# Peptides against a protein of PDB entry 6RO1, part 3

Target 1, 216 residues: chain A of PDB entry 6RO1
Amino acid sequence: LGKEIEEYIHKPKYCLPFLQPGRLVKVKNEGDDFGWGVVVNFSKKSNVKPNSGELDPLYVVEVLLRCSKESLKNSATEAAKPAKPDEKGEMQVVPVLVHLLSAISSVRLYIPKDLRPVDNRQSVLKSIQEVQKRFPDGIPLLDPIDDMGIQDQGLKKVIQKVEAFEHRMYSHPLHNDPNLETVYTLCEKKAQIAIDIKSAKRELKKARTVLQMDEL

## One batch from the design tools (peptide; made by RFdiffusion4, then SolubleMPNN)

Design b1_p8_3_s1 (from b1_p8_3 with S1M F2Y)
Fold by OpenDDE base, seed 5:
Order: C-alpha cells, then sequence, then structure tokens
Structure b1_p8_3_s1 (fold): chain B 216 residues (1-216), chain A 8 residues (1-8)
C-alpha cells in the first residue's frame, strides 16, 4: 500500500511542481535509505530511448543528503552512500533520479543560497533534525489527492483500500486479503519505467554521477 | 526556519 502510493507520487507529472528549493523529500536507492533530504534544484535532461529513438526526458533532482564520509572520497566514480547510523556523515548535494523519491513532505526549509561551504550544508541537517523533533509521529507528507492533485483512479482505489484496511485493523485482526491483481498492474508499469531508466542511466552516467536504482 | 507549503 505505501509502496503503491509511492509509485504515483514519484512520477514527474505529479511531483515536479512540488520540487521547489527547500522541499523535504525522502530518498531511497535499493537498500540505501538516505532518509529525509532537502531539494536544492531539479533539471530536465534530454534522453533518447535506445529502442524507439524517442526523446524521453529524464528528471534529475539535486537533493542535499546525509552521506557517508567514505562515499565522498569516491564521489567521482561511485554513487553516494547514506551515513551509517553511528556516523555523523556529511551533507552533500546529490543528483537523484526523481523516481528515487519515496516521499514528499509538505515542509519546506529555508536553505542557504550558497551550499558550497560545509557549514552551510551542515546547518541544513540541523534544520531537518529540528523538524523531525517537532513531528514525533513523522514529518508530514503532501496529500497525493488534495495537495498534488493526482486524479488517477488507481491511486484513489489504493487510498480507499488503505483507509478500509486501517478501519478493518481497528475492528478485526489481519486477514490477508491478497488482492494480487492490483500489484501486477503496478509491477508492469514499474518494469516499463525501469527499462526507460536503464537506457537513460547510460546517457546520464556519461555526464554526471547520478544516484540511480540499478535494475534488480 | 521552515514553512508548510502544500502548493506547487
Amino acid sequence: as target 1 above (216 residues)
Amino acid sequence: MYEIDRKP
């Protein structure tokens, strides 16, 4: 259910208007969970689909993320890695493919205009931590319907299922209703997006190290 | 400092 909502909100059609500077976003790349970061900017890159020759625009968001210090040494060749739990890490501006955004917050931070100084980047981490303290139940999300204006009937059905499941969880213990069909249609769309991303990764890798999901 | 911004 949460993953099914994610498959809608990370689509450029829906999320790009909300990727303003200072927006809090969660970034996840496979097993690497960066947690909450801050949008710095985004860019549209032209990509040519290898199979159709069609221009498929890639959207790269620059996100200020808490990275391991080890990944900073290899930043020219390796993707950024999240800071270890026991590590302080360092805030870095990481180029991220938009589909790696697992959540978008209603919170926007005021960020320094110049993020080149380490102190300015680390000040943003303090601001994120302050926001997290103010929201003990979690940083508030954009509403996919009311805020993001997503009219997709598939999403509405997912939300209705979440609400009905929450209501049922309050009324009866978990009977797994494996309504498998909705998972399959989302998996097929994800597979098509993954193919488009793989072709797109090849072009982006030539120009800049971008945080990307490698095909599992 | 932060704001709640639900608008595009």
Scores: peptide ipSAE 0.634, ipTM 0.965, DockQ to the pose 0.836
Fold by OpenDDE base, seed 2:
Structure b1_p8_3_s1 (fold): chain B 216 residues (1-216), chain A 8 residues (1-8)
Amino acid sequence: as target 1 above (216 residues)
Amino acid sequence: MYEIDRKP
């Protein structure tokens, strides 16, 4: 259910208008959960599909994320890794493919104009932590229908199922609904998503090599 | 400092 909503929200046609500087977004890359980060900038990269010649634009969002210090040492060759729960980590601007956004918040932070100083980047982490303290039940999300304007009937059906499930979960203890087994068949879509993520990682690596060439 | 911004 939450993953099915994510599949709508991370689509460029819906999320791009909301990727303003300071927007809180959640970033997840396979097993790597970065948690909440902050949008810094956005870029459209022209991509041509190798087999069809179709123009498939790649959308890269620069997100300030809490990264492990180990990943900083290998930043030229390896993808950024999330900070471990027990480490402080370091806030880094990471180029992220838009489909790796798992959530978009209604919260926008005021961010420093210059994010080159470590102290300015770490100040943003303090601001995220202050927001998290103000929202103990979780950072508020954009409404996919009311805020993001998503009119897709598939999403509306998913939301109705979530609301009906939440209502049932609060009204009855979970032990007696035999339809829990049909939720497990969604695991097969995980394999195709993993292939698409592996392709997307290759394109992100190309985009990152391009970004590193533009910074030299 | 933050704001709630639900607009594109």
Scores: peptide ipSAE 0.643, ipTM 0.965, DockQ to the pose 0.804
Fold by OpenDDE base, seed 3:
Structure b1_p8_3_s1 (fold): chain B 216 residues (1-216), chain A 8 residues (1-8)
Amino acid sequence: as target 1 above (216 residues)
Amino acid sequence: MYEIDRKP
C-alpha cells in the first residue's frame, strides 16, 4: 500500500510544485535508503539527445543527503551512498531523480544560503534531527489528496483501502481477517509489477549512473 | 527553524 502511494507522489506532475528549497523529502535508491533529506534546488533537464527516443524530460532535484564519507572519496562520477546507521556521515548536495523520492513532508526548513561550507551543510542535519525529535511518530507528510491535489481514482482507492485496513488493525487484532491475504496478495502483485517496472527501469537506467546520470 | 508548508 505505501509503495502504491509512492508511485503517485513521485510523479513530476504532482510533486514538482512542492519541491521548494527547504522541503523535507525521503530519498531511496534501490537498496540505498538515505532517509530524510532537504531540497536545495530543482532543475528540469531536457533530454535533448537526438538519438535516444526518450522524449520525456528528466527531472533532477538537488537534495542535501547524509552520505557515507567513503563514497565521497570516490570520484565525482560515483553514485553517493547513504551513511551507515552508526556512521556520522556527511551532508552532501546530491542530484536526485524525482522518481527516487519516496516521501514528501509538509515541513520546510530554513537552510543556509551558502551550502559550500561543510559546517553549513551539517547544520541542516542538526535541523532535521531537531524536527525528528519534535515528531516522535515520524515527520509529517503532505496529504496526497488534500495538500498535493492528486485526483487519481486509483490513488483514492488505495488510500481508502489503507484507511479501512488501519481502522481494522486498530479495531481487531491482526489474526482474524482472512481478507488480509487478498489485500497483501494484491499489494504484492502490484508491488511485484512495480518492482518489475522499477527493475526494468533500473536495468534501462543501469546504463546511466542512477543517482548521477554519467552524462549530466 | 522550520515551518509547516502545505502549499505549492
Scores: peptide ipSAE 0.630, ipTM 0.964, DockQ to the pose 0.857
Fold by OpenDDE base, seed 4:
Order: sequence, then structure tokens, then C-alpha cells
Structure b1_p8_3_s1 (fold): chain B 216 residues (1-216), chain A 8 residues (1-8)
Amino acid sequence: as target 1 above (216 residues)
Amino acid sequence: MYEIDRKP
């Protein structure tokens, strides 16, 4: 269910207006969970779908993420990886495909104007941690309907299903009815997104090392 | 320092 909401939120038509500098966003790339990062900027790139010749614009958001030190050494050739749980890591500006945004916060940070110094980047991590301490139940999200203005009836049905599922989970914790259709539709949407990501990767990899899903 | 910004 959370993933079904993500499928709306990460759509460029909905999320791009909210990708202002300082916006807190969650970044996830398959098994690589970066957690909360901070938007630095975004860009639209022209992409041509190789199979249709249709212009499919790619949206890349530069996100300040906590990366492993190993990723820093290989940053020219390899995609950034999240810092290991026991690793301090280092905050790096990582170009991310917009569909890898798993959540968008209502919180915007004041960020340093110059993120080239390591100390300035690392100060942003302290700010994220301070925000996390203020929100022990989790960093507040943008409301997809009230804040993001998403009028899609599919999303409203998803939210109603989430509310009904939460209500059912609270009333009946053992009825994991894996709505196989919902999982399948999500898997198909993920697969289509993964294909669109894979195509997007090929074009973006030519210009910059972009955070990308691994080829399964 | 942060703000709550729900606006596009």
C-alpha cells in the first residue's frame, strides 16, 4: 500500500513543483536505501525512448545523501551506495532519477549556499538528524491530496484501501490478505518503472554517474 | 534550521 502511494508521488507531474532546494526526500534504489536526503536542485533532460522514438523527458534531482566512503572513491565510475549502518559515511550530492524518490517531506532545510566543502555537506546531516529528533514518529510527509493536489481517482482509491487496510490491520492483525492483484499491479508498475529506469539510465549514464537501479 | 513548506 505505501508503495502504491509512492507510484503517484514520484511522478514528475506531481512531485516536481515540490523539489525545491532544501526539501527533505527519501531516496531508495532497489536494495539501496539512502534514507532521508536533501534536494539541492533538479533538471529536465531530453530522452528519446529507443523503441518508440517518443520524447520521454527524464527528470534528475540532485540530492545530498549519506554515502559510503567506498562510493566516494569510485564516484566517477560507480553509482553511489548508502553508508553502512555502522559507517559514518559522507554527505554527497548524488544525481537521482525522480522516480527513486520514495517520500517527499513537508520539511525544507536551510542549506549552505556552497556545498563543495565537506564540512558544509556534513552540517546538513546534522540538520537532518535534528529534524529526526524533533519528529520521533517520523519526518512529516507532504499530503498527496491536500498538499500535492493529486486528484487521481486511483490515488483516492489507494488511500481508501490504505485506510481500510490500516483499519483492518488494527482490527485483525493476522489477515495479511496479500491482495495478489495489488502486488501484481505494483510489480508490473515496478517492472515498467524499472524498464523506464533502465532506458533512462542508459541515456543519463552517458553524461553523469546517476543513481540507478541495478540491472536485475 | 528548517521550515514546514507545503507549497509548490
Scores: peptide ipSAE 0.641, ipTM 0.965, DockQ to the pose 0.841

Design b1_p8_3_s2 (from b1_p8_3, 3 letters changed)
Fold by OpenDDE base, seed 1:
Structure b1_p8_3_s2 (fold): chain B 216 residues (1-216), chain A 8 residues (1-8)
Amino acid sequence: as target 1 above (216 residues)
Amino acid sequence: MYEINRKP
């Protein structure tokens, strides 16, 4: 369900208005989770599809991310890697394709005007950590419907399924039972959840396929 | 310092 919402929010038509300097965003690249970073700016790149010659605009967002110091030594040839959990890391401005944004926060930071000094970049990491401490249940997200204005009926159906599912999960009498049977029932529920999520994904994919068919 | 900003 979170991944299905992600497939909407990372679309340029929805997220670009919210990519202001200081916006907190999550960045994921395949197996690399950078966690929370801060938007510096974005740019539209002209891209030409090699097979059709069609102009396909590529949106690149510069995001201040916590990177591994090891990956910075090879920065001329290798993509930045996220800092290890036990590593302090170093904050770097990384050009990121907009589709790699996994979440967009309602939080905007005040950022230094000059991010060239390492101390200014590291001060932003401190600010992110302070925000994380203030939100122990997680950094608040933009609402995809109410804040981002996404009118897609597929998304609305996904949200309704998430809410109905969360309500059913938390309203279950066995949610607080520490017994082994509760673990099994939670595993069966988790399996049913995984089925319902897979069904919701299939319906969303059908809705996306319909949207792609209506755009073809 | 941060703000909650829900607007484009």
Scores: peptide ipSAE 0.618, ipTM 0.963, DockQ to the pose 0.823
Fold by OpenDDE base, seed 3:
Structure b1_p8_3_s2 (fold): chain B 216 residues (1-216), chain A 8 residues (1-8)
Amino acid sequence: as target 1 above (216 residues)
Amino acid sequence: MYEINRKP
C-alpha cells in the first residue's frame, strides 16, 4: 500500500510544486535508503539527443543527503551511497531523479544560503535530527489528497483501503482477518508489477548513472 | 528552525 502511494507522489505533476528549498524528502534508490534529506533546488533537464525524438523531460532535484564518506572519496563520477547506520557520514548535495523520492514531508527547514562549507551542510543534519526528535512517531507527510491535490481515483481507492485496513488493525488484533492476505497479495502483486516496471525502466536507465547523470 | 508548509 505505501509503495502504491509512492508511485503517485513521486510523479513530477504532483510533487514538483512542493520541492521548494528546505522541504524534507525521503530518498531511496534500489537497495540504497538515504532516509530523510532536504531539498536544495530542482531542475528540468530536457534530454534532447539531436538524433532521437523528444524524450520526456527528466526532473532532477538536488537533495542534501547523509552520504558515506567512503563513497565520496571515489571519483566525482561514482554514485553517492547512504551512510551506514553506525557511520556519522557527511551531508552532500546529491542530484536525485524525482522518481526516487519515496516521501515528501509537510516540514520545510530553514537552510543556509551557502552549502559549500561542510559545517553548513552538517548543520542541516542537526536540524533534521531536531525535527525527528520533535516527531517521535515519524516526520509528518504531505497529505496526497488534501495537501498535494492528487485527484486520481486509483490513489483514492488505495488510501481508502489503507484507512480501512488501519481501522481494522486498530479495532481487531492482527490475527483474525483472512482478507489481510488478499490485500497483501494484491498489494504485493501490484508492488511487484510496479517494481518490475520500475526495474525494467531502471535497467533501461542503468546505461545512465541513475543518481549521477553522467551524460547530462 | 523549521515550518510546517503544506502549500506549493
Scores: peptide ipSAE 0.615, ipTM 0.963, DockQ to the pose 0.844
Fold by OpenDDE base, seed 5:
Parts: structure tokens; sequence; C-alpha cells
Structure b1_p8_3_s2 (fold): chain B 216 residues (1-216), chain A 8 residues (1-8)
């Protein structure tokens, strides 16, 4: 269910208006969970779909993420890696494909204008940690319906199922409701997005090392 | 310093 909501909120048509500087976002790339980072800016890149010749715009968001120091040494050729649990890490501005945003917060930070100094980047980590302390139950998310204005009936059905599931969890122990059909439609949409992303990655990799989901 | 911002 959370993954199903993610498939809507990470779509450029919904999330781009909310990718203002200072917006808290979660970034996940396959097995690499960066946790909460901060939007610095985004860019639209022209991409040509290799199979159709159609212009498919790529959206790259620059996100300030907590990265391992090891990945910084190889930053010219390798994708950034999240800091290890026992590592302090370093805050780096990482170009991220918009579909790697797993969550978008209602929280916006005030960020330094110049993020070139290490101290300015590390100050943002302190700000994230302060926000996390203020929200012990988790950093608040944008509402996909009320805040993001997503009118997709598939999302409304997912939310209704979440609410009904939560209500049922509070009222009765989990009977597996095997309503597989909604999972299939979401998997097909994800597969189509993954194809569009693969084509897009190939062009973007030529210009800049971008955090991308490699083909699962 | 942060704000709650739910608007585009």
Amino acid sequence: as target 1 above (216 residues)
Amino acid sequence: MYEINRKP
C-alpha cells in the first residue's frame, strides 16, 4: 500500500510543483536508502525515447543527501552511496531521478544559499535531525489528495483500502484481503515507467552521474 | 529553521 502511493507521488506531473528548494524528500535507489534529504533544485532534460523517437522529458532533482565518504572518492564514475549506520557520512548534492523520491514531506527547510562549503551542507543535516526529533512518529508527508491534488481513481482506491485496512486492523486481526487486481494495475504502470526511465538514464549518464535505479 | 508548506 505505501509503495502503491509512492507510484503516484513520484510522477513529475504531481510532484514537480512541490520540489521547491528546502523541501524534505526521501530518496531510495534499489537497496540504497538515503533516508531524508533536502531538495536544492530540479532540472528538466530533453530526452529522446530510443524506441519511439518521442521527446520524453527527464526530471532530475538535486537533493542534498547523507552519503558515505567512500562514495565521494569515486563520485566521478560511481553513483553516490548512503552513509553506513555507524558512519557519520557527508552531505552531498546528488542529482536524483524524480522517480527515486519515495516520499515528499510537508516540511520545507530554510537552506543556505551557497552549498559549496562543507559546513553549510552539514548544517542542513543538523536541521533534518532537529525536524526528526520534533516528529517522533515520523516526518509529516504531503497529502496526495488534499495537498498534491492527485485525482487518480486508482490512488483514491488505494487510500480507501489503507483507511479500511487501518480501520480493520484496529477492529479485527488481519485477514489477508487478496484483492490482487489493484496490485497488477500498479505493477503495469511501474513497468512502463521503468522502461521510460531506462531510456532516459542512458542519455543522462552521458552528461552527469545521476542517482538512478538500475534495472531490477 | 523550517516551515510546514503544503502549497506548490
Scores: peptide ipSAE 0.611, ipTM 0.962, DockQ to the pose 0.838
Fold by OpenDDE base, seed 4:
Parts: structure tokens; C-alpha cells; sequence
Structure b1_p8_3_s2 (fold): chain B 216 residues (1-216), chain A 8 residues (1-8)
């Protein structure tokens, strides 16, 4: 159900207005969970779908993420990897496809104007950790309806299902009825998104090392 | 330092 909401939130038509510098966003690339990062900027890239000739604009957001030191050495050729749990890591500005945003926070940080110095980037990690300490139940999210203005009836139905599922889960903790249909519809949407990601990646890989899902 | 910003 959270993933169904993500399918709306990460759509450029909804999220782009909220990708201001300093916005907290959660970045996930398949098995690679970067956790919370900070938006630095975004860009629109012209892309032509190779099969339809239709202009499908790609949106790349530069996000300051906690990366492994190993990924920094290979940053010219390889996609950034998240810092290991026991690793300090280093904050790096990573170009991310907008659909890899799993969450968008209502929190906006004040960020240093110059993120080239390591100390300035690392100061942002301290700021994220301070925010996390202030929100022990989790960093607050933008409301998809009230804040993001998403009027899609499909989202309203998803939210109603989430509320009904939460209500059922709280009332009946043992009935993990994996609503197989919901998982399937999520898997199909995720698969379609993964295809759209894969197509988007092929075009973006030509110009810059962009955070991308691994080819399964 | 941070703010809560719910606006585009």
C-alpha cells in the first residue's frame, strides 16, 4: 500500500513543484536504500522514446546522499552505492531519476551554498540526523492530497485502502491477508515503472552517471 | 536548521 502511494508521489507532474533545494527526499534504487537525502537541484532532460518517437522528458534530481567510500572511487563509471550500516560513508551529490524518490518530506533544510567542500556536505548529514532526532516516529511526509494537490481518484482509492488496511491491521494483527491482487497490481505498476526506468536509464547513461536500478 | 514547507 505504501508503494501504491509512491507510484503517485514520484510522478513528475506531482512531485516536481516540491523538489526545491533543501527538500528532504528518500531515495531507493531496487535493493539500494540510500534513506533520506537532500535535494540540491533538478533538471529536465529531453528524451525520445526509441520505440514510439514520442518525447518523454526525463527528470533528474541531484540529491545529496550518504554514499559508500567505495562508490566514490568508482563514481566516474559506476552508480553510487549507499553507505553500509557500519560505514560512516560520505555525503555526495548524486543525480537520481525522479521516480527513485520513494518519499518526499514536508521538511526543507537550509543547505550550504557551496557543496564542493566535504565539510559542507557532511554538515548536511548532521542536519538530517538532527531532524531525525526531532521526529522519532519518522520524518514527516508531504500529504499527497492536501499538500501535493493530487486529485487522482486512483490515489483516493489507494488511501482509502491504506486506511482500511491499517484499521484491519490494528484490529487484527494476525490477518496479514496479503491482498495478492494489491501486491500483483503493485508488482505490475512497479514492473512498468522499472521498464520506464530502464528506458530512461539508457538515455541518461549516455550523458552522466545517474543513479539507476540494476538490470534484473 | 530546517523549516516545514508544504508549498511548491
Amino acid sequence: as target 1 above (216 residues)
Amino acid sequence: MYEINRKP
Scores: peptide ipSAE 0.617, ipTM 0.963, DockQ to the pose 0.857

Design b1_p8_3_s3 (from b1_p8_3, 4 letters changed)
Fold by OpenDDE base, seed 1:
Structure b1_p8_3_s3 (fold): chain B 216 residues (1-216), chain A 8 residues (1-8)
Amino acid sequence: as target 1 above (216 residues)
Amino acid sequence: MYEIVREP
């Protein structure tokens, strides 16, 4: 369900208005989870599709991310890598394709005007960590409907299913039982969750196919 | 210092 919401949120038509300097965003690139970073700027790049000559605009967001120091040594040729959990890392401004944004926070940081000094970049990491301490249940997200104004009926159906599912999961009296039966019931629930998520994905894919049919 | 900004 989260991944399905991500597929809406990372669309340029929805997220670009919210990519102001200082906005907290999560960045994921395949298996690389950078966690929370801070938007510095964004740019539209003209891209031409090689096979059609069609103009396909690429949106690149510069995000201040916690990177591995090892990846910085090879920075001339290699993509930045996320800092390991045990590593302090170093904050770097990384150009990120907008579709790699996995979450957008309602939180906006005040950032230094000059991010060239290492100390200024590391001060932003401290600010992120302070925000994380203030939100132990997680950094607050933009609401995709109420804040981002996404009117897509597929998204609304996904959110309704998430809410109904979360409500059913938390309302179940066995949520607090430490017994082995709870592990089995949690596994059956997790399996039913996986089925309901797969069903929701299928409906979202069907709604997306309908959206693609209405665009054809 | 941070703010909550829900607006574009």
Scores: peptide ipSAE 0.602, ipTM 0.958, DockQ to the pose 0.829
Fold by OpenDDE base, seed 2:
Structure b1_p8_3_s3 (fold): chain B 216 residues (1-216), chain A 8 residues (1-8)
Amino acid sequence: as target 1 above (216 residues)
Amino acid sequence: MYEIVREP
């Protein structure tokens, strides 16, 4: 369910208006969870689909992310990697494809004007940690319908199913819900959507240098 | 310092 919502939220037509500098966003690339980062800027890149000549614009968002120090040494040749839980890491500005945004927060930080100094970048990590302390149940999200204005009926049906599931999970322990099949079907749809994202990424890889985070 | 911004 959360991934089905993600498939709407990360669409440029919905998220771009909310990618203001200082916006908290969550970044995931396959197995790499960067957690919460901060939007610095975004850019539109012209892309031409090789088979159709159709203009398919790529959107790259520069996100300040907590990266491993190992990935920084190889930043010219290797993708940024998330900091390990046990390491301090370093905040780096990472160019991220917009479809790798797994969540968008209602929180916007004040960020330093100059992010070239390490201390300025690390100050933003302190600000994220302060926000996380204020929201122990998790950083607040933008509402996809009320805040982001997404009118897609598919999303509305997903949200209704989430709400109905949360209500049932709160009222009954999972072991006896005859709708376990519905939960499995939603998990299977989530897995299929993840496959469809992987296929779309492969089609994009057949187009010009799509900086996959794996190639960034 | 942060703010809650729900608008574009």
Scores: peptide ipSAE 0.597, ipTM 0.958, DockQ to the pose 0.857
Fold by OpenDDE base, seed 3:
Structure b1_p8_3_s3 (fold): chain B 216 residues (1-216), chain A 8 residues (1-8)
Amino acid sequence: as target 1 above (216 residues)
Amino acid sequence: MYEIVREP
């Protein structure tokens, strides 16, 4: 259910208007969960090879993420890795494919104008931690319908199921609802998106610094 | 400091 909502919100047509500098976003790349980061900027990369039909533009968002210090040593050639749970890490500006955004917050931070100094980047981590302290139940999300304006009937049905599931989970313990069928149609759309992402990844192999480029 | 921004 949460993953099904993610498949809508990470679509450029919905999320790009909300990727303003200072926006809190969650970044997840397969097994790598970076948690909450802050949008710095985004760019449209057109894969215009002069001899192959217009591939859909890839969108890269620069996100300030808490990275492992080990991954920073190889940052010129290797993808950034999230800080280990017990690691302090370091805040780094990481170019992220927009489809790796797992959540978008209603919170927008004031960020330093210059993020080149380590202290300025680490100040943003303190600001994220202050926001997390103010929201003990979790950082507030943009509503995909009311805030993001997503009118897709598939999403509305997913949300209704989430709400009905939450209502049931609060009223009865976990054990009994098998309604698996609607998961399949969203899994097919996810599989098609994954194919389109895989084709797009082949062309971006020149930008090895973009998160998820090295897994080809 | 932060703000809540729900608009594009």
Scores: peptide ipSAE 0.598, ipTM 0.958, DockQ to the pose 0.843
Fold by OpenDDE base, seed 5:
Structure b1_p8_3_s3 (fold): chain B 216 residues (1-216), chain A 8 residues (1-8)
Amino acid sequence: as target 1 above (216 residues)
Amino acid sequence: MYEIVREP
């Protein structure tokens, strides 16, 4: 269910209007969970689909993320890695493919105008931690329907299932959720997005190391 | 300092 909502939210047509500087977003790349980061900016890149020659725009968001210091030494060749649980890490501006956004918050931070100084980047981590303390139940999300205006009937069905599941969890322990069918349609959409991204990764890698899903 | 922004 949560993953099913992510498949709508990370679509450029829905999320781009909300990727303002200072927006809190979650970034996940396969097994690498960066947690909450802050949008710095986004860019549209022209990309050519390798199989059709069609122009498919790639959207890259620069996100301030808590990265491992080990990964920063290799940042010229390797994708940034999240800070280890026991590591302080360092806040770095990382180019992220928009489909790697797992959540978008209703919270927008005031960020320093210049993020080149380490102290300015590290101040943003303190701001994220302050927000997390103010929201003990979790940082508030944008509502996909009411805030993001997503009219997709597939999403409405997912939300109705979540609400019905939550209501049922509070009323009776359900042993069998028959909702396997909705998971399959979302996996197929994710696979298609992953193919379109693979070609676009090749162009962006020439200019800057971008957070990407590696080939499954 | 932060704000809640639900608008594009």
Scores: peptide ipSAE 0.598, ipTM 0.958, DockQ to the pose 0.839

Design b1_p8_3_s4 (from b1_p8_3, 3 letters changed)
Fold by OpenDDE base, seed 3:
Structure b1_p8_3_s4 (fold): chain B 216 residues (1-216), chain A 8 residues (1-8)
Amino acid sequence: as target 1 above (216 residues)
Amino acid sequence: SYVIDRTP
């Protein structure tokens, strides 16, 4: 269910207007969950597909993410890896493909102008942790309909199913809801789109230290 | 410090 909403919110036509500096976003790359990071900058990159002559615009967002210290040593050649739960990690500016954004918060942080010093980057982690303390039930999300203006009927149907599911979860145990099948079919369509996105991403991984989701 | 910003 959350994954189906993600398929809408990570679309450039919906999310790009909200990728302002300081915006809290969640980044997930396959099994690598970076958790909450902060948007630093956004760039449009044109990639010419060698076989089609068509310019497919690639959208890369620079996100300050909590990375493992090990990933920093190889940062020039290897994709960033999330800090382990028990690891201190280090905040790094990571180029991220926009489709790797799993959530977009209504929260925007004030960030230091210069993020080159480690202390300035780590101060942003403290700010994220302070926000998390203020929102014990989770950092608030942008509403995909009311805030992001997504009018897609598919999304509205997903949200209605989520709301109905949540309402039923509070009233009855999860086991017997026939509406699960319609959620699964939307998840399968998502998985197919994810495969198509993955193929396009493999070409980018060779050329750029951009965080890519190889969705299975 | 942070702000709640729901606007594009």
Scores: peptide ipSAE 0.651, ipTM 0.965, DockQ to the pose 0.854
Fold by OpenDDE base, seed 2:
Structure b1_p8_3_s4 (fold): chain B 216 residues (1-216), chain A 8 residues (1-8)
Amino acid sequence: as target 1 above (216 residues)
Amino acid sequence: SYVIDRTP
């Protein structure tokens, strides 16, 4: 269910207005979960679809992410990797395709004007950790309908199903819910959407050396 | 420091 919402919120037409500097965003690439990072800026890149000659704009957001120190050494040739759970890591500005944003927070940080110094980047990690301490149940998200203004009926149906499922989950043990099949079908659709995202990412990979986090 | 900002 969360992934079905992700398919809407990461669309440029919905998310770009909310990609202001300091916005907290969650970045995930296939198996690589970077967790929460901070938007630095975004750019529109002209892309030409190789098969149609149609202009397909690529949106790249620069996100300050906690990266492994190993990925730093190869940053010119290899895509950034998330820091290991036990690793301190280093905050780096990573160019991210907008469709790799798995969540957008209502939280905006004040960020240093100059992110070239490591200490300035690491100060942002401290700020993220302070926010996480303030929200033990998770960093608050933008509401896709009320905040982001997404009017898509497909999203509304997804949200209604989530709310109904959550209500049932709290009311009845999942193992006794006769709608387990519906939950499984939603999980399968979620898995299929993840596959479709992966396929769309592979097609994008053929076009540009944009750090397709899928090669991460 | 942070703000809650729900606006575009």
Scores: peptide ipSAE 0.659, ipTM 0.966, DockQ to the pose 0.848
Fold by OpenDDE base, seed 5:
Structure b1_p8_3_s4 (fold): chain B 216 residues (1-216), chain A 8 residues (1-8)
Amino acid sequence: as target 1 above (216 residues)
Amino acid sequence: SYVIDRTP
């Protein structure tokens, strides 16, 4: 259910208006969970699909993420990796494909105008940690319907199922809900978007080390 | 400092 909501909110059609500087976002790349980062800016890259000649726009968001120091040394050739739990890490501006945004917060931080100094980037980490302390139940999310204006009936059905499931969890013990079928149709749409993104990634990778999900 | 901003 949470993953099904994610499949809607990370679509450029819905999330781009909310990717303002200072917006808190979660970034996940396969097994690499960066946790909460801060939007710096976004850019549209024009890509031509090699097989159709169709313009497939790639959206890249620059996000301040807590990265491992090891990945920073290799940042010219390798994708950034999240800081290990036992390390301090370093805040870096990482170019991220928009579909790697797993959550978008209603919280916007005030960020330094110049993020080139390490101290300015590390100050943003302190601000994220302060917000996390203020929200012990989790950083508040944008509402996909009320805030983001997503009118997709599939999302409404997912939310209704979440609400019904939450209501059922509070009222009845966990019985196996057989609604596996609606998960499959959302996964197929994700796979098609992922293929389109993979072609666009190859062109963008020539210019920048963009954080991307490898299609397994 | 931060703000709650739910607007596009």
Scores: peptide ipSAE 0.656, ipTM 0.966, DockQ to the pose 0.837
Fold by OpenDDE base, seed 4:
Structure b1_p8_3_s4 (fold): chain B 216 residues (1-216), chain A 8 residues (1-8)
Amino acid sequence: as target 1 above (216 residues)
Amino acid sequence: SYVIDRTP
């Protein structure tokens, strides 16, 4: 169900207006969960679909993410990897495809103007950790309807199903919900999006530094 | 420091 909402919120037509500098966003790349990062900027890249010749604009958001130190050494050749749970890691500005945004927060941080110094980047990690301490139940999200203005009836139905499912989950164990098929269909849509992402990644192999470009 | 900003 959360994944279904993600399918709407990561669409450029909905999320781009909210990708202001300092916006907290969650970044997930397949098995790599970077957790909460901070938007630095975004850019539109012109791309041409290889099979159709259609213009498929790629939206790349630069996100300050906690990366493994190992990935920093290989940053010229390999995609950034999230810091291990036991690792300190280092905050890096990572170019991320917008569809890798799994959540968008209502929280915006004040960020240093110059993120070139390591200390300035690490100060942002301290700020994220402070926000996380203030929100023990989780960093607040933008409301996809009320804040993001998503009018898609599909999303409204998803939210209603989530609310009904949550209500039912609190009332009955998950095992008998026929919406499992909907969850499966959405997992399949996510898998198809992951395939489409892999396909888009194949096209994007030219820009080695963008998160998800190197896995092709 | 942070702000709650729900605006585009």
Scores: peptide ipSAE 0.662, ipTM 0.966, DockQ to the pose 0.845

